Peptides against a protein of PDB entry 5EIB. Designs and how they scored, part 111

Target 1, 366 residues: chain A of PDB entry 5EIB
Amino acid sequence: VDLEPGTMDSVRSGPFGQIFRPDNFVFGQSGAGNNWAKGHYTEGAELVDSVLDVVRKESESCDCLQGFQLTHSLGGGTGSGMGTLLISKIREEYPDRIMNTFSVMPSPKVSDTVVEPYNATLSVHQLVENTDETYCIDNEALYDICFRTLKLTTPTYGDLNHLVSATMSGVTTCLRFPGQLNADLRKLAVNMVPFPRLHFFMPGFAPLTSRGSQQYRALTVPELTQQMFDSKNMMAACDPRHGRYLTVAAIFRGRMSMKEVDEQMLNVQNKNSSYFVEWIPNNVKTAVCDIPPRGLKMSATFIGNSTAIQELFKRISEQFTAMFRRKAFLHWYTGEGMDEMEFTEAESNMNDLVSEYQQYQDATAD
Target 2, 366 residues: chain A of PDB entry 5EIB as posed
Amino acid sequence: VDLEPGTMDSVRSGPFGQIFRPDNFVFGQSGAGNNWAKGHYTEGAELVDSVLDVVRKESESCDCLQGFQLTHSLGGGTGSGMGTLLISKIREEYPDRIMNTFSVMPSPKVSDTVVEPYNATLSVHQLVENTDETYSIDNEALYDICFRTLKLTTPTYGDLNHLVSATMSGVTTCLRFPGQLNADLRKLAVNMVPFPRLHFFMPGFAPLTSRGSQQYRALTVPELTQQMFDSKNMMAACDPRHGRYLTVAAIFRGRMSMKEVDEQMLNVQNKNSSYFVEWIPNNVKTAVCDIPPRGLKMSATFIGNSTAIQELFKRISEQFTAMFRRKAFLHWYTGEGMDEMEFTEAESNMNDLVSEYQQYQDATAD

## One batch from the design tools (peptide; made by RFdiffusion4, then SolubleMPNN)

Design b2_p15_3_s1 (from b2_p15_3, 9 letters changed)
Fold by OpenDDE base, seed 2:
Structure b2_p15_3_s1 (fold): chain B 366 residues (1-366), chain A 15 residues (1-15)
Amino acid sequence: as target 1 above (366 residues)
Amino acid sequence: DEEAERKRAIAESLR
């Protein structure tokens, strides 16, 4: 789905374009112009029914529909505005199904789109209310990983998207292969989301190795475990050491000893015990899939529900506030039928979310 | 080709 035809044409003409049904390409002509309001109230609203018709058709073809997965950006107009409209409409029609998102957070390091803080804040407001699980994929963190860890001097969208694809492949492993922990979206939610509003995940993937160091790196369970819990390996731009993990899932792939995995996972928890809440028992879950990713001998994917994620929301909130106080570009949104109150409500809800994370960070076992 | 090589290099780094 896109409000621009060019993206859809690129996918259709690409090496995997034939994987998707031609009738499932739903697109507009005008785009959203990086405006959440165009995505949500005007251009996106004109297209949403056509998307819902496809969603209904595909849902009816499912023997057992678990839920929905949306991949979208929060910085643009289509992914943010139309994406959240679509989430809302799907939630209304399928209230008992899991809503899962891969939400790409904007960063000034990656994009110069000045209104991204508005689009992100307005989107987060919708995600808090209408999603069950949201993987926070932060372009800030992806850029830093590409630059610092992968030693890419000039990271491209292709480089960032590769990290995203690897992460998406990792977190969906248990859904795609039988006999795994978190084999369905609902089980994942039960294990990862102790409080309904606190459903924003910090993903990570290992191994991440620069081309120059690949020859010297052994892929071992200890190294995967160490890298996976390293703050520099998080795909959300927050430091887990500044917060506490509410829940963690680790998904190992490849031929490895389950005993060794369990030992290393126990060791990393013990070494980092101060960074876990003590009042949620058994809050770390581990899965092992014998099938490695394509081209890897082994990998590990990290899913963290950490109170440190508030750093990401604080960053967006600060950027939002700086613009909103000046009413910068606000007329672009109000001109599409938005009320200024929607901005204040979105800001308030995001600040409440930050406060909730802080409350649980400071909570001690009685 | 260069983008494909970068994707491959990253894929190989992820490998």
Scores: peptide ipSAE 0.008, ipTM 0.345, DockQ to the pose 0.013; fails the geometry check
Fold by OpenDDE base, seed 3:
Structure b2_p15_3_s1 (fold): chain B 366 residues (1-366), chain A 15 residues (1-15)
Amino acid sequence: as target 1 above (366 residues)
Amino acid sequence: DEEAERKRAIAESLR
């Protein structure tokens, strides 16, 4: 789905373009112009019914519908505005199904779109209320990984999207292969989301290795475990050492010893015990899939529900507040039928979310 | 249904 036709052509021409039904390509002509309000109230609102018709048709064809997965950017107008409109409409029609998102967070290091803080804040407001699980894919973190870890001098969107793809493949492993822990979206939510509003995940992937170092790196369970918990491997731009894990899931892929995985997972928890909440028992879940990802002998994917994620929201909130205080560009949004009060509500809800994360970070076992 | 088989085949290929 897009408000621009060119994106659909890119998908169709891609290596996997033929896996999608032609009728499932729904697109507009005008685009959102990086405006959340165009995506949510005007251009997106005109297209949403046609998308919902496709969603219904595909849902009816499912033997067992678990839920929905949306991949979108929060910095643009389509992914943010229309994406959150779709989430809302799908939630209304399918209230008993899981809503899962991969939400790409904007970064001033990656994009020059001045209104990204508005689009992101307005989107997060919707995600807090209407999603069950949100993987925070932060362009800031992706850029830093590409630059520092992968040693790419000038990271491209292609490089960032490669990391996103690896992460998405990792976190969906348990859904795609039978007999795994978290084999369905609801089970994942039960294990990962102790509090309904605190459903924003910090993903991570290992191994991440520069091309020049690939030949010298041993892929071992201890190394994967160490890297998976390293702050530098987080796909969200926050330091887990500045918060506490509420819950963690680790997904290992490849032929490895379950015993060795369990030992290393216990060791890393013990070593990092100060970074876990003590009042949630058995808050680390581990899965092992014998099938490695393509081109790797083994991998590990991390899913963290951490109170450190508040750093991401604080960054967006600070940028939002600095722009909103000046009433900069507000007329672009209000001109599309949006009320200025919705900005204040979105800001407030994000600040409340930050406060909730902080409360649980500071909570002690009674 | 051929469409269901196609979807299953695609799902299996994506595993």
Scores: peptide ipSAE 0.000, ipTM 0.401, DockQ to the pose 0.015
Fold by OpenDDE base, seed 4:
Structure b2_p15_3_s1 (fold): chain B 366 residues (1-366), chain A 15 residues (1-15)
Amino acid sequence: as target 1 above (366 residues)
Amino acid sequence: DEEAERKRAIAESLR
């Protein structure tokens, strides 16, 4: 789905364009112009019913509908505005189904689009209320990985998308292969989300390789485990050492010893025990899939529900406040039928979320 | 500025 036709043409002409049903390409002509309100109230609202018709048709064809997966950006107008509109409408129609998102967080390191903090804050407000599981894929972190870890002087969109695709492939491993931990979206939610509003995940991946890097790095299980828990491997720009893990899932892929995985996972938990809450029993889950990712001998994917995720929301909030205090560009949003009060409500709800994470970070077992 | 052009291309791709 897009409010512009060019993205659909690119997907259709791509190497995998034929795997998608032609009737499931829904697109507008005008775009959102990086405006959340255009995506949510005007251009997106005109297109949403046609998307919902496709969603209904595909849902009816499912033998067992678990829920929905949305991949979108929060910095643009389409992914943010129309994406959150779709989430809201789907939630209303399918209240008993899981809403899962891969939400790409904006960064001024990656984009010069000045209104991204507005689009992100307005989107987070919707995601807090209308999703069950949100993977925070942070362009700040992706850029930093490309620049600092992969030594790419000028990270490309292709480099960032390679990291996104590796992460998405990793976190969906248990859904795609039988006999794994968290084999469905609801089980994932039960294991990962102890409190309904605290459903924002920090993903991580090891080993990290740039697009076009043919370097076959053979890693050991100890190295994978150490890298997976390293803040440098996190796809959200948060330091886990500044918070506490509520829940963790680790997905190993490739031929390896389950015993060695369990030993290394226990070791990393014990070494980092101060960074886990003590009052949630069995809060670390591990899966091993014998099938490695394409081009790798083995990998590890991390899913963390950490109170450190508040660093991401604080960053967005600070950027939002710096613009909103000046009333910068507000007329672009209000002109599309949005009320200025919605900005303050969205900011307030995001600040409440930060406060909730902090409360659970400071909580001790009595 | 090649960096500015690249940032724009990334921003456009994330709409």
Scores: peptide ipSAE 0.000, ipTM 0.309, DockQ to the pose 0.027
Fold by OpenDDE base, seed 1:
Formats: sequence, structure tokens, C-alpha cells
Structure b2_p15_3_s1 (fold): chain B 366 residues (1-366), chain A 15 residues (1-15)
Amino acid sequence: as target 1 above (366 residues)
Amino acid sequence: DEEAERKRAIAESLR
């Protein structure tokens, strides 16, 4: 789905373009112009019914519909505005199904689009209310991984998308292979989301490999475990050491000893016990899938529900506030039928979310 | 069913 035709042509021309049904390509002509309001109230609103018709058709063809997975960017107009409109409409029609998102967070290091803080804040306001699970894929973190860890002097969208694809593959492993922990979206939500509004996940992946780099050294289970919990491997720009994990899931892939995995997972929890809440019992879950990722002997994927994620939202909020106080570019949004009050409500809800994370960070067992 | 075959092929390609 896009408000521009050119993105669909890129997908069709890609190596996997043929796996998608032609009728499932729904696109507009005008684009959103990086404006959330165009995505949500005008251009996107004109296209949403056509998308919902496809969603219904595909849903009816499912033997067992668990829910929906949306991949979108919060910095643009289509992914942010139309994406959140779709989430709202799907939630209204399928209130008993899980809404899962892969939400790409904007960064000034990656994009010069000035209005990204508005688009992101307006989107987060919708995601807090209408999503059950949101993987925060932060372009800030992806850029830093590419630059610092992968030593790419000028990270490209291709480099960032490589990390995104590895992360998405990792976190969906349990959904794609039988007999795993969190084998369905609902079970994932039960294990990962102790409080309904606190459903924003910090993903991480090990090993971090550059596109086209040959792994000459096989990683061990201890090395994978250590790298997976390293702040430098997080795909969200927050330091887990500045917060506390509410819940964690670790997904190991490849042929390895379950005993060794359990031992290493216990060791890392014990070493980092100060970074976990003590009042949520059994808050770390581990899965092992014998099937490695393509081109790797083994990998580990991390899913963290951490109060440190508030650092990501604070960054966006600070950028938003700096623009909104000046009323910068507001006429682009109000001209599409938005009220200035909606910006204030979105800012307030994001600040409330930050406060909720802080509350649970400071909470102690009685 | 062509749709079932397509879905199976997609599922296999994503494994």
C-alpha cells in the first residue's frame, strides 16, 4: 500500500515482487508529501476503503486469523497518516484480533524532512491506543549501528533496510516455525505486554553483519547472548542500562544446545539483574529454533519491553515541542482539516506514556 | 486451489 505508484513498481521489480498478488497492490497517485494529515484525513482517507476490501478478502481466506502485521514509517505521510488510519479501521472491524506493527522511527541523522517530529508524534498517539504490539525500529539506532559497528562511513537506506530485514526475520521466527515459544501473536502479547499501553518493544539482533560481509568466525552461544543484550545491538536508540526490562524474549536460531542456551540466559539475567524489574516473575522467555537464518550458522534476536524506551519518545517529544511552540508548518496540517488541539492531545498522550514508563521503572516490590 | 498454492509458496519462501 502506498499513496505513490513508484514504490509499488519498486516492490514489483524486486526479487520477491512476484510473491504478492497483483490485486493486493493498492496505491494512490498524489502521495502524502510527508504530511500526516494528508495520509490520515484526505489522500489516505480516499484510498482506505480499497485497502480494507483487500484486507477483508485476505482475512476471509485465512484458516486461523491471528491478527495483522503492519510495516510502516512514522516520519513520512503515508506510513504515518494512512498507516494509523488503517490500524484504526482494522481495529474497529476486527476488535478481537492482534494488531502488530513494525514502526520505523525517524531520525535527523537519516532524513532532513523537517516535519517528521509531527508525523511521529501524531502516529504514536494512534499506536498507543490501537496497537497491541509495536516493534520500535529506530533509524537513529540503525544509523549508529551502521556507522559505529559496521564501519559504514555513509550509511544508505540499503544498509538500514538490511538491519530491518534481519530484525523482522528474527522476531517473526516463532510465528513461522512450529513448536516455538510465542508461536502466535496473542501469546507474544501475553508474555511481552504486562500493561496494555506499554507495548513498545526494543528489538536487537546478533550477529550484526554488513551486507556482503562473509562471517569467517562462527559465533558461540555465549557470544550471541552477550551481543544480543549489548546496548550497541539494540535497534532502538535507548540504553537499557538507563531503565528496567519489564519483559524480554530471546530467540535463538541454529543448531545449538538448549542446555547451553538456558545456562547463558540465566547468566546474563544474573549479571544484569539490576536492569530487570523484580516484581514480574518469569519475565524472560527463551526460544530455540533449529533452523538458522539464511547465510548464518546461528543467530539471536532480542525483544525487550524496557522502560528505557522512554528515551526514544523523549527525543521525538523534544523535537516536536521545539517546532510546535513556533507553530512551524502547522498550516500544512490545518489546511487538511486538522485542529491544533489534536497536536496538543498527541503531545500529551506521548508525555503520559513516558510518565507511565518512568512510574514502572521506579516501582519496587512490596 | 491456486490461492492456497500461492500462500504455500509464500510461506515456503519466507522460511
Scores: peptide ipSAE 0.005, ipTM 0.426, DockQ to the pose 0.015

Design b2_p15_3_s2 (from b2_p15_3, 8 letters changed)
Fold by OpenDDE base, seed 3:
Order: structure tokens, then C-alpha cells, then sequence
Structure b2_p15_3_s2 (fold): chain B 366 residues (1-366), chain A 15 residues (1-15)
């Protein structure tokens, strides 16, 4: 789904374009112009019913519908505005199904789009209320991984999207292979989300490999375990050492000893015990899938529900506040039918979320 | 038959 036809053509011409049903390509003509309000109230609102018709059709064809997965950017107008509209509409129609998102967070390091803080803040407000699970894929973190870790001098969206694809593949492993921990979206939510509003995940992946590096580095289970907990492998721009893990899931892929995995996972928890809340028992879950990802012998994917994720929201809030105090560009949003009050409500809700994370970070066992 | 083939192809692509 997009408000721009060119994106659909890119998907169709891509290496995986043929896996999608042709009639499931729903697109507009005008785009959102990087305006959340165009995505949510005007251009996106005109298209959303056509998308919902496709969603209904695909849902009816499912033998067992678990829920929905949306991949979108929060910096643009379509992914942010129309994406959150779609989430809201799907939630209304399917209130008992899981809403999962892969939400790409904007960064000034990657994009010069000035209004990204508005689009992101307005989107986060919707995600807090209408999603059950949100993987925070931070363009700042992805850029830093590409630049610092992968030594790419000029990271491209293609380079960032490679990391996104690896992460998405990793976190969905348990959904795609039977008999795994977190084999469905609801089980994942039960294990990962101790409080309904605190459903924003920090993903990580190991090994980090560049597109050009066919050099398979032989990784061991200890190395994978160490790398997946390394702050440099986090695909959200926050330091887990500045917060505490509420819950963690680790997904190992490849032929390895489950015993060795359990030993290394216990070791990393013990070494990092100060970075876990003590009042959530058994808050680390581990899965092993014998099937490695394509081109790798083994991998590890990290899913963290950490109070450190507040750093991401604080960054967005600071950028938002800097613009909003000046009323900069607001007329482009209000001209699409938005009220200025929606900006203040979105800011308030995001700040409340930050405060909630901080509260649980500071909480001690009774 | 075509829909089942598509479902299989998707399932295989996800492996």
C-alpha cells in the first residue's frame, strides 16, 4: 500500500515482487507530501476503504488469523498518517486480533525532511493506543550501524533496508517455523508486554554483515550471545545500559546446542543482572530454530522491551517541541483538517509514555 | 490450485 504509484512499481520489479498478489497492490496518485495529516485525514482516508476491502478478503482466506503486521515509516506522510489510520480501522474491525508493527523511526542523520518530528509524534500517539507490539526500527541506529560497524562511508536507504530485512526475518522466525517459542503473535505479546502501553521493542541482530561481505565469519554461540546484547547491535537508538529490560526474547537460528545456548543466555543475564528488572520473573525467553537464515550458518536476533527505549521518544519529543513552540509548518496540517490540540495530545501521550518507562525503571521489588 | 501454489511459494520464500 502506498499513496505514490512509483513505490508499487519498485516492489513489483524487485526480487520478491512476485510473491505478492497483484490485486493486493493498492495505491494512490497524489502522495502524502510528507504530511501526516494528508495520510490520515485526506489522501489516505480516500484510499483506506480500498485497503480494508483487501484486508477483509485476505483475512477471510486465513484458516487461523492471528493478527496483522504493518511495516511503515513514521517520518513520511503515507506510512505515518495512512499507516496509523489503517491500524485504527483494522483495530476497530478486528479488536480481538494482534496488531504488530515494524515502525521505522526518522532521524536527521538520514533525512532532511523538516516535519518528520511531527509525523513521528502523531504516529507514536496512535501506536501507543492501537498496537499490541511495535518493533522500533530507528534510522539513526541503522545509520550508525552502517557507518560505524559496517564501515559504509555513505550509507544508503538500501543499506538500511538490508538491516531492516535481517531484523524482520529474525523476529518473525518463530512465527514461520512450527514448534518454536512465541509461535504466534499473542504468545509473543504475553511474553514481551507486561504492561499494555509498554509494547515498544528494541530489536538487535547478529552477525552484522554488509551486502558486499560474503565473508562468512564463523560465529560461535558465545559470540552471538555477546553481540546480540551489545548496544552497538541495537536497531533502536538507545543504550540498554541506560535503562532496564522488562522482558527479552532471543531467537537463535542454525545448528547449535540448546544446552550451550541456555548456558550462554544464563551467563549474559547474570553478568548484566543490573540491567534487568528483578520483579519480573523469567523475563528472558530463548528460542532455537535449526534452520539458519539464507547465507548464514547461524544468527541471533534480539527483542528487548527496555525502559531505555524512552531515549528514542525523548529525542523525537525534543525535536517536536523545538518546532511546535514556533508553530512551524502547522498550517500544512491544520489545512488538512487537523486541530492543533491533536499535536498537544500526541506530545502529552508520548511524554506520559516516557514517564511510565522511567517509573518502571526506578521500581524496586517490594 | 493457483492460490494454493501461491501460498506454497510464499511459504517457501519465508524459509
Amino acid sequence: as target 1 above (366 residues)
Amino acid sequence: AAEEARKRAIAESLR
Scores: peptide ipSAE 0.000, ipTM 0.371, DockQ to the pose 0.015
Fold by OpenDDE base, seed 2:
Order: C-alpha cells, then sequence, then structure tokens
Structure b2_p15_3_s2 (fold): chain B 366 residues (1-366), chain A 15 residues (1-15)
C-alpha cells in the first residue's frame, strides 16, 4: 500500500515483486507529501476502503487468522498517517485479533524531513491505543550500527533496510516454524506485555560483523548472547543500562546446544541482574530454532521490553515541543482538517507513556 | 550491481 504509484512499481519490478498478488497492490496518485494529516484524513482516507476490501478478502482466506502485521515508517506521511488510519480501522473490524507493527522511527541523521517529529508523535499516540505489539526500529540506531559496527562510512537506506529485514525475519521465526516458544502473536503478547500500554519493543540481531572482521569471528553461542545484550546492538536508540527490562525474548537459530544456550542466557541475566525488574519472575524467554537464516550458520534475535525505551520517546517529544511551541509548519496539518488539540493530546499521551515507564523503572519489590 | 553487492554483503553479514 502506498499513496504514490512509483513505490509500488519499484516493488513490482523488484526481485520479489511476483510473490504478491497484483490485486493486492493498492496505491494513490498524489502522495502524502510527508504530512500525517494527508495520510490520515484526506488522501489516505480516500484510499482506505480499497485497502480494507483487500484485507477482508485475505482475512477470509485464512484458516486461522491470528492478527495483522503492519510495516510502516513514522516519519513520512503515508506510513504514519495512512498506516495509523489502517490500524484503527482494522482494530474496529477485528477487535479480537492481535495488531502487531514494525514501526520505523525517524532520525535527523537519516532524513532531512523537518516535520518528522509531528508525524512520529501523532503516530505514537495511535500506536499506544491501537496496537498490541510494536517493534521500535529506530533509524538512528540503525545508522549507528551501520557506521560503528558494520564499518560502513556512508550508510544507505539499503543498508538500514537490510538490518530491518534481518530483524523482522528473526522476530517472526517462532511464527513461521513449528514447535517454538511464542508460536503465535497472542502468546508473544502474553509473555512480553505485562501492562497494556507498555507494548513497545527494542529489537536486536546478532551476529553483526564488519566485512573486515568476518574472517576472524567464529560464530559461537556465547558471542551471539554477548552481542545481543550489548547496548550498541539495539535497533532502538536507547541504552538498556539506563532502564530496566520488564520482559525479554531471545530467539536463537541454527544447530546449537540447548544446554549451552540456557547456560549463556542464565549467565547474561545474572551479570545484568540490576537491569531487570525483580518483581516479574521468569521474565526472560528463550527459543531455539534448528533452521538457520539464509547464509548464516547461526543467529540470535533479541526482543526487549525495557523502560529505557522512554529515551526514544523523550527524543521525539523534545523535537516535537521545539516545533510545536512555535507552531512551525502547523498550518500544513490544520489545512487538512486537523485541530491543534490533537497535537496536544498526542504529546500528552506520549509524555504519560514516558511517565509510566519511569514509574515501573523506579518500582521496587517492596 | 554495486547496490546488489552491498545488499549481498549486508545480507552475508546479517545472514
Amino acid sequence: as target 1 above (366 residues)
Amino acid sequence: AAEEARKRAIAESLR
């Protein structure tokens, strides 16, 4: 789905374009112009019914519909505005199904779009209310991983998207292969989301190795485990050491010893015990899939629900506040039928979310 | 070709 035809043509002409049904390409002509309001209230609203018709058709063809997975950006107009409109409409029609998102957070390091903080804040407000699980994929973190860890001097969108695709493949492993922990979206939510609003995840993937060091690294379970819990390996730009993990899931892929995995997972928890809440017992879940990713012998994917995620929301909030206080670019949104009150409500809800994370960070077992 | 090679190298690093 896109409000621009060119993106759809690129996907269709791509190496995997033929895997999608032609009728499942739904697109507009005008685009959103990086405006959330165009995506949510005008251009996106004109297209949403056509998308919902396709969603209904595909849902009816499912033997057992677990829920929905939406991949979108929060910095643009289509992914943010129309994406959140779709989430709302799907939730209204399928209230008993899991809503899962892969939400790409904007960063000034990657994009020059000035209004990204508005689009992101308005989107987060919708995600807090209308999703059950949200993987926070932060372009700032992806850029830093590409630059520092992968030693890419000039990271491209292709480089970032590759990290995203590997992470998405990792977190969906248990859904795609039988006999795994968190084998469905609801089980994942039960294990990962202790409080309904605190459903924003910090993903991570290992191994991440620069081309120059690949020849010197043997992939081992200890190395995967260490890298997976490293703050520099997080796909969200926050330091887990500044918060506490509410819940964690680790997904190992490849032929490895379950005993070794369990030992390393226990060791990392014990070493980092101060960074876990003490009042949620058994809050770390581990799965092992014997099938490695394509081209790797083994991998590990991390899913963290950490109170440190508030750093991501604080960054967006600070950028939002700086613009909104001056009403900068606001007329582009109000001109599409939005009220300034919606901005204030979105900001307030995001600040409340930050406060909730802080409350649980400071909570003791007393 | 260079973008595909870069995607492959990242794919190999992420594979």
Scores: peptide ipSAE 0.015, ipTM 0.439, DockQ to the pose 0.013; fails the geometry check
Fold by OpenDDE base, seed 4:
Structure b2_p15_3_s2 (fold): chain B 366 residues (1-366), chain A 15 residues (1-15)
Amino acid sequence: as target 1 above (366 residues)
Amino acid sequence: AAEEARKRAIAESLR
């Protein structure tokens, strides 16, 4: 789905374009112009019914519909505005199904689009209310991984997308292969989301590999475990040492000893016990899939529900506030039918979310 | 110039 045709043509002409049904390509002509309001209230609103028709058709063809997965950016107008509109509409129609998202957070390191903090804040407001589980894929973190870890002087969109694809592949492993932990979206939510609003995940991946550098040495289970819990491997720009893990899932892929995995996972928990809440028993889950990812002998994927994710929301909030206090660019949104009150409500809800994370970070066992 | 072109391309792709 896109508000512009060019993206659909690129997907269709790509190496995997043939795996998608032609009738499932729904696109507009005008685009959102990096404006959440155009995506949510005007251009996106004109297209949303056509998308919902496709969603209904595909849902009816499912033997057992678990839920929905949306991949979108929060910095643009289409992914943010239209994406959150779709989430809202799907939630209304399918209230008993899981809403899962891969939400790409904007960063000034990646894009100079000034209004991205508005688009992100307005989107987070919707995600708090209308999703059950959200993977926070932060362009800040992706850029830092590419620049600092992968030593890419000028990270490209292709480099960032490679990390995104590796992460998405990792976190969906248990859904794609039988006999795994969190084998369905609902089980994932039950294990990962102790409180309904606190459903934002920090993903991480090891080993980190750039496009074209296939020369990565096969890692051992101890190395994978260490890297997976390293802040530098987190694809959300927050330090888990500044918060506490509510829940964690670790997915190992490749031929390895389950015993060794369990030992290393226990060791990392014990070494980092201060960074876990003590009042959620068995809050770390581990899965091992014998099938490695393409091009690797083994990998580890991390899913963390940590109170440290508030750092990501604080960053967006600070950027939002800096512009909103001056009403900068606001006329582009109000001209599409938005009220300034919607901005204030979105800011307030995101700040409430930050406060909730802080509350549970400071909570002790009774 | 190359960096700005990259940032624009990323921004357009994320729209």
Scores: peptide ipSAE 0.000, ipTM 0.363, DockQ to the pose 0.027; fails the geometry check
Fold by OpenDDE base, seed 1:
Structure b2_p15_3_s2 (fold): chain B 366 residues (1-366), chain A 15 residues (1-15)
Amino acid sequence: as target 1 above (366 residues)
Amino acid sequence: AAEEARKRAIAESLR
């Protein structure tokens, strides 16, 4: 789905364009112009019914519909505005199904679009209320991984998208292969989301190695485990050491000893015990799939629900507040029928979310 | 100009 035809043409011409049904390409002509309000109230609202017709058709063809997965950006107008409109409409029609998102967070390091903080804040307001699970994929963290860890001097969108695809493949492993922990979206939510509003996940992937060091690095269970819990490998721009994990899931892929995995997972929890809440028992879940990802002997994927994720929302909030105090660019949103009050409500809800994470960070078992 | 550059980078990355 897009409000512009050119993006859909790129997907169709891509190496996997043939895996999608031609009738499932729904697109507009005018685009959103990086404006959330165009995506949510005008251009996106004109297209949403056509998308919902496709969603209904595909849902009816499912033997067992678990829920929905949306992949979108929060910095643009289509992914943010129309994406959140779709989430709202799908949740209204399917209230008993899980809503899962892969939400790409904007960063000034990657994009010069000045209104991204507005689009992101307005989107987060919708995601807090209308999703059950949101993977926070932060373009700032992806850029830093590419530059620092992968030793890419000038990271490209191709480099960032490679990390996104590896992560998406990793976190969906348990959904795609039978007999795994978190084998469905609902079980994942039960294990990962202790409080309804605190459903924003910090993903990570291992191994992450520079091209120059790949030949010298052994792929071992201890190394994968160490790298997954390293703050530098988080795909959200926050430091887990500044917060506490509410819940964690680790998904190992490849031929390895289950005993070794259990031992290493226990060791890393014990070494980092101060960074876990003590009042959620058995809050770390581990799965092992014997099928490795393409091109690797083994991998590990990390899913963290951490109170440190508030650093990501604080960054967006600070950028939002700096623009909103000056009423910069607001006329582009109000001109599409949006009220200025909705900006204040979105800012307030995001600040409340930050406060909730801080509350549970400071909570003790006593 | 920045948006067009982004669209081009995305299009190139999808090849």
Scores: peptide ipSAE 0.000, ipTM 0.319, DockQ to the pose 0.025

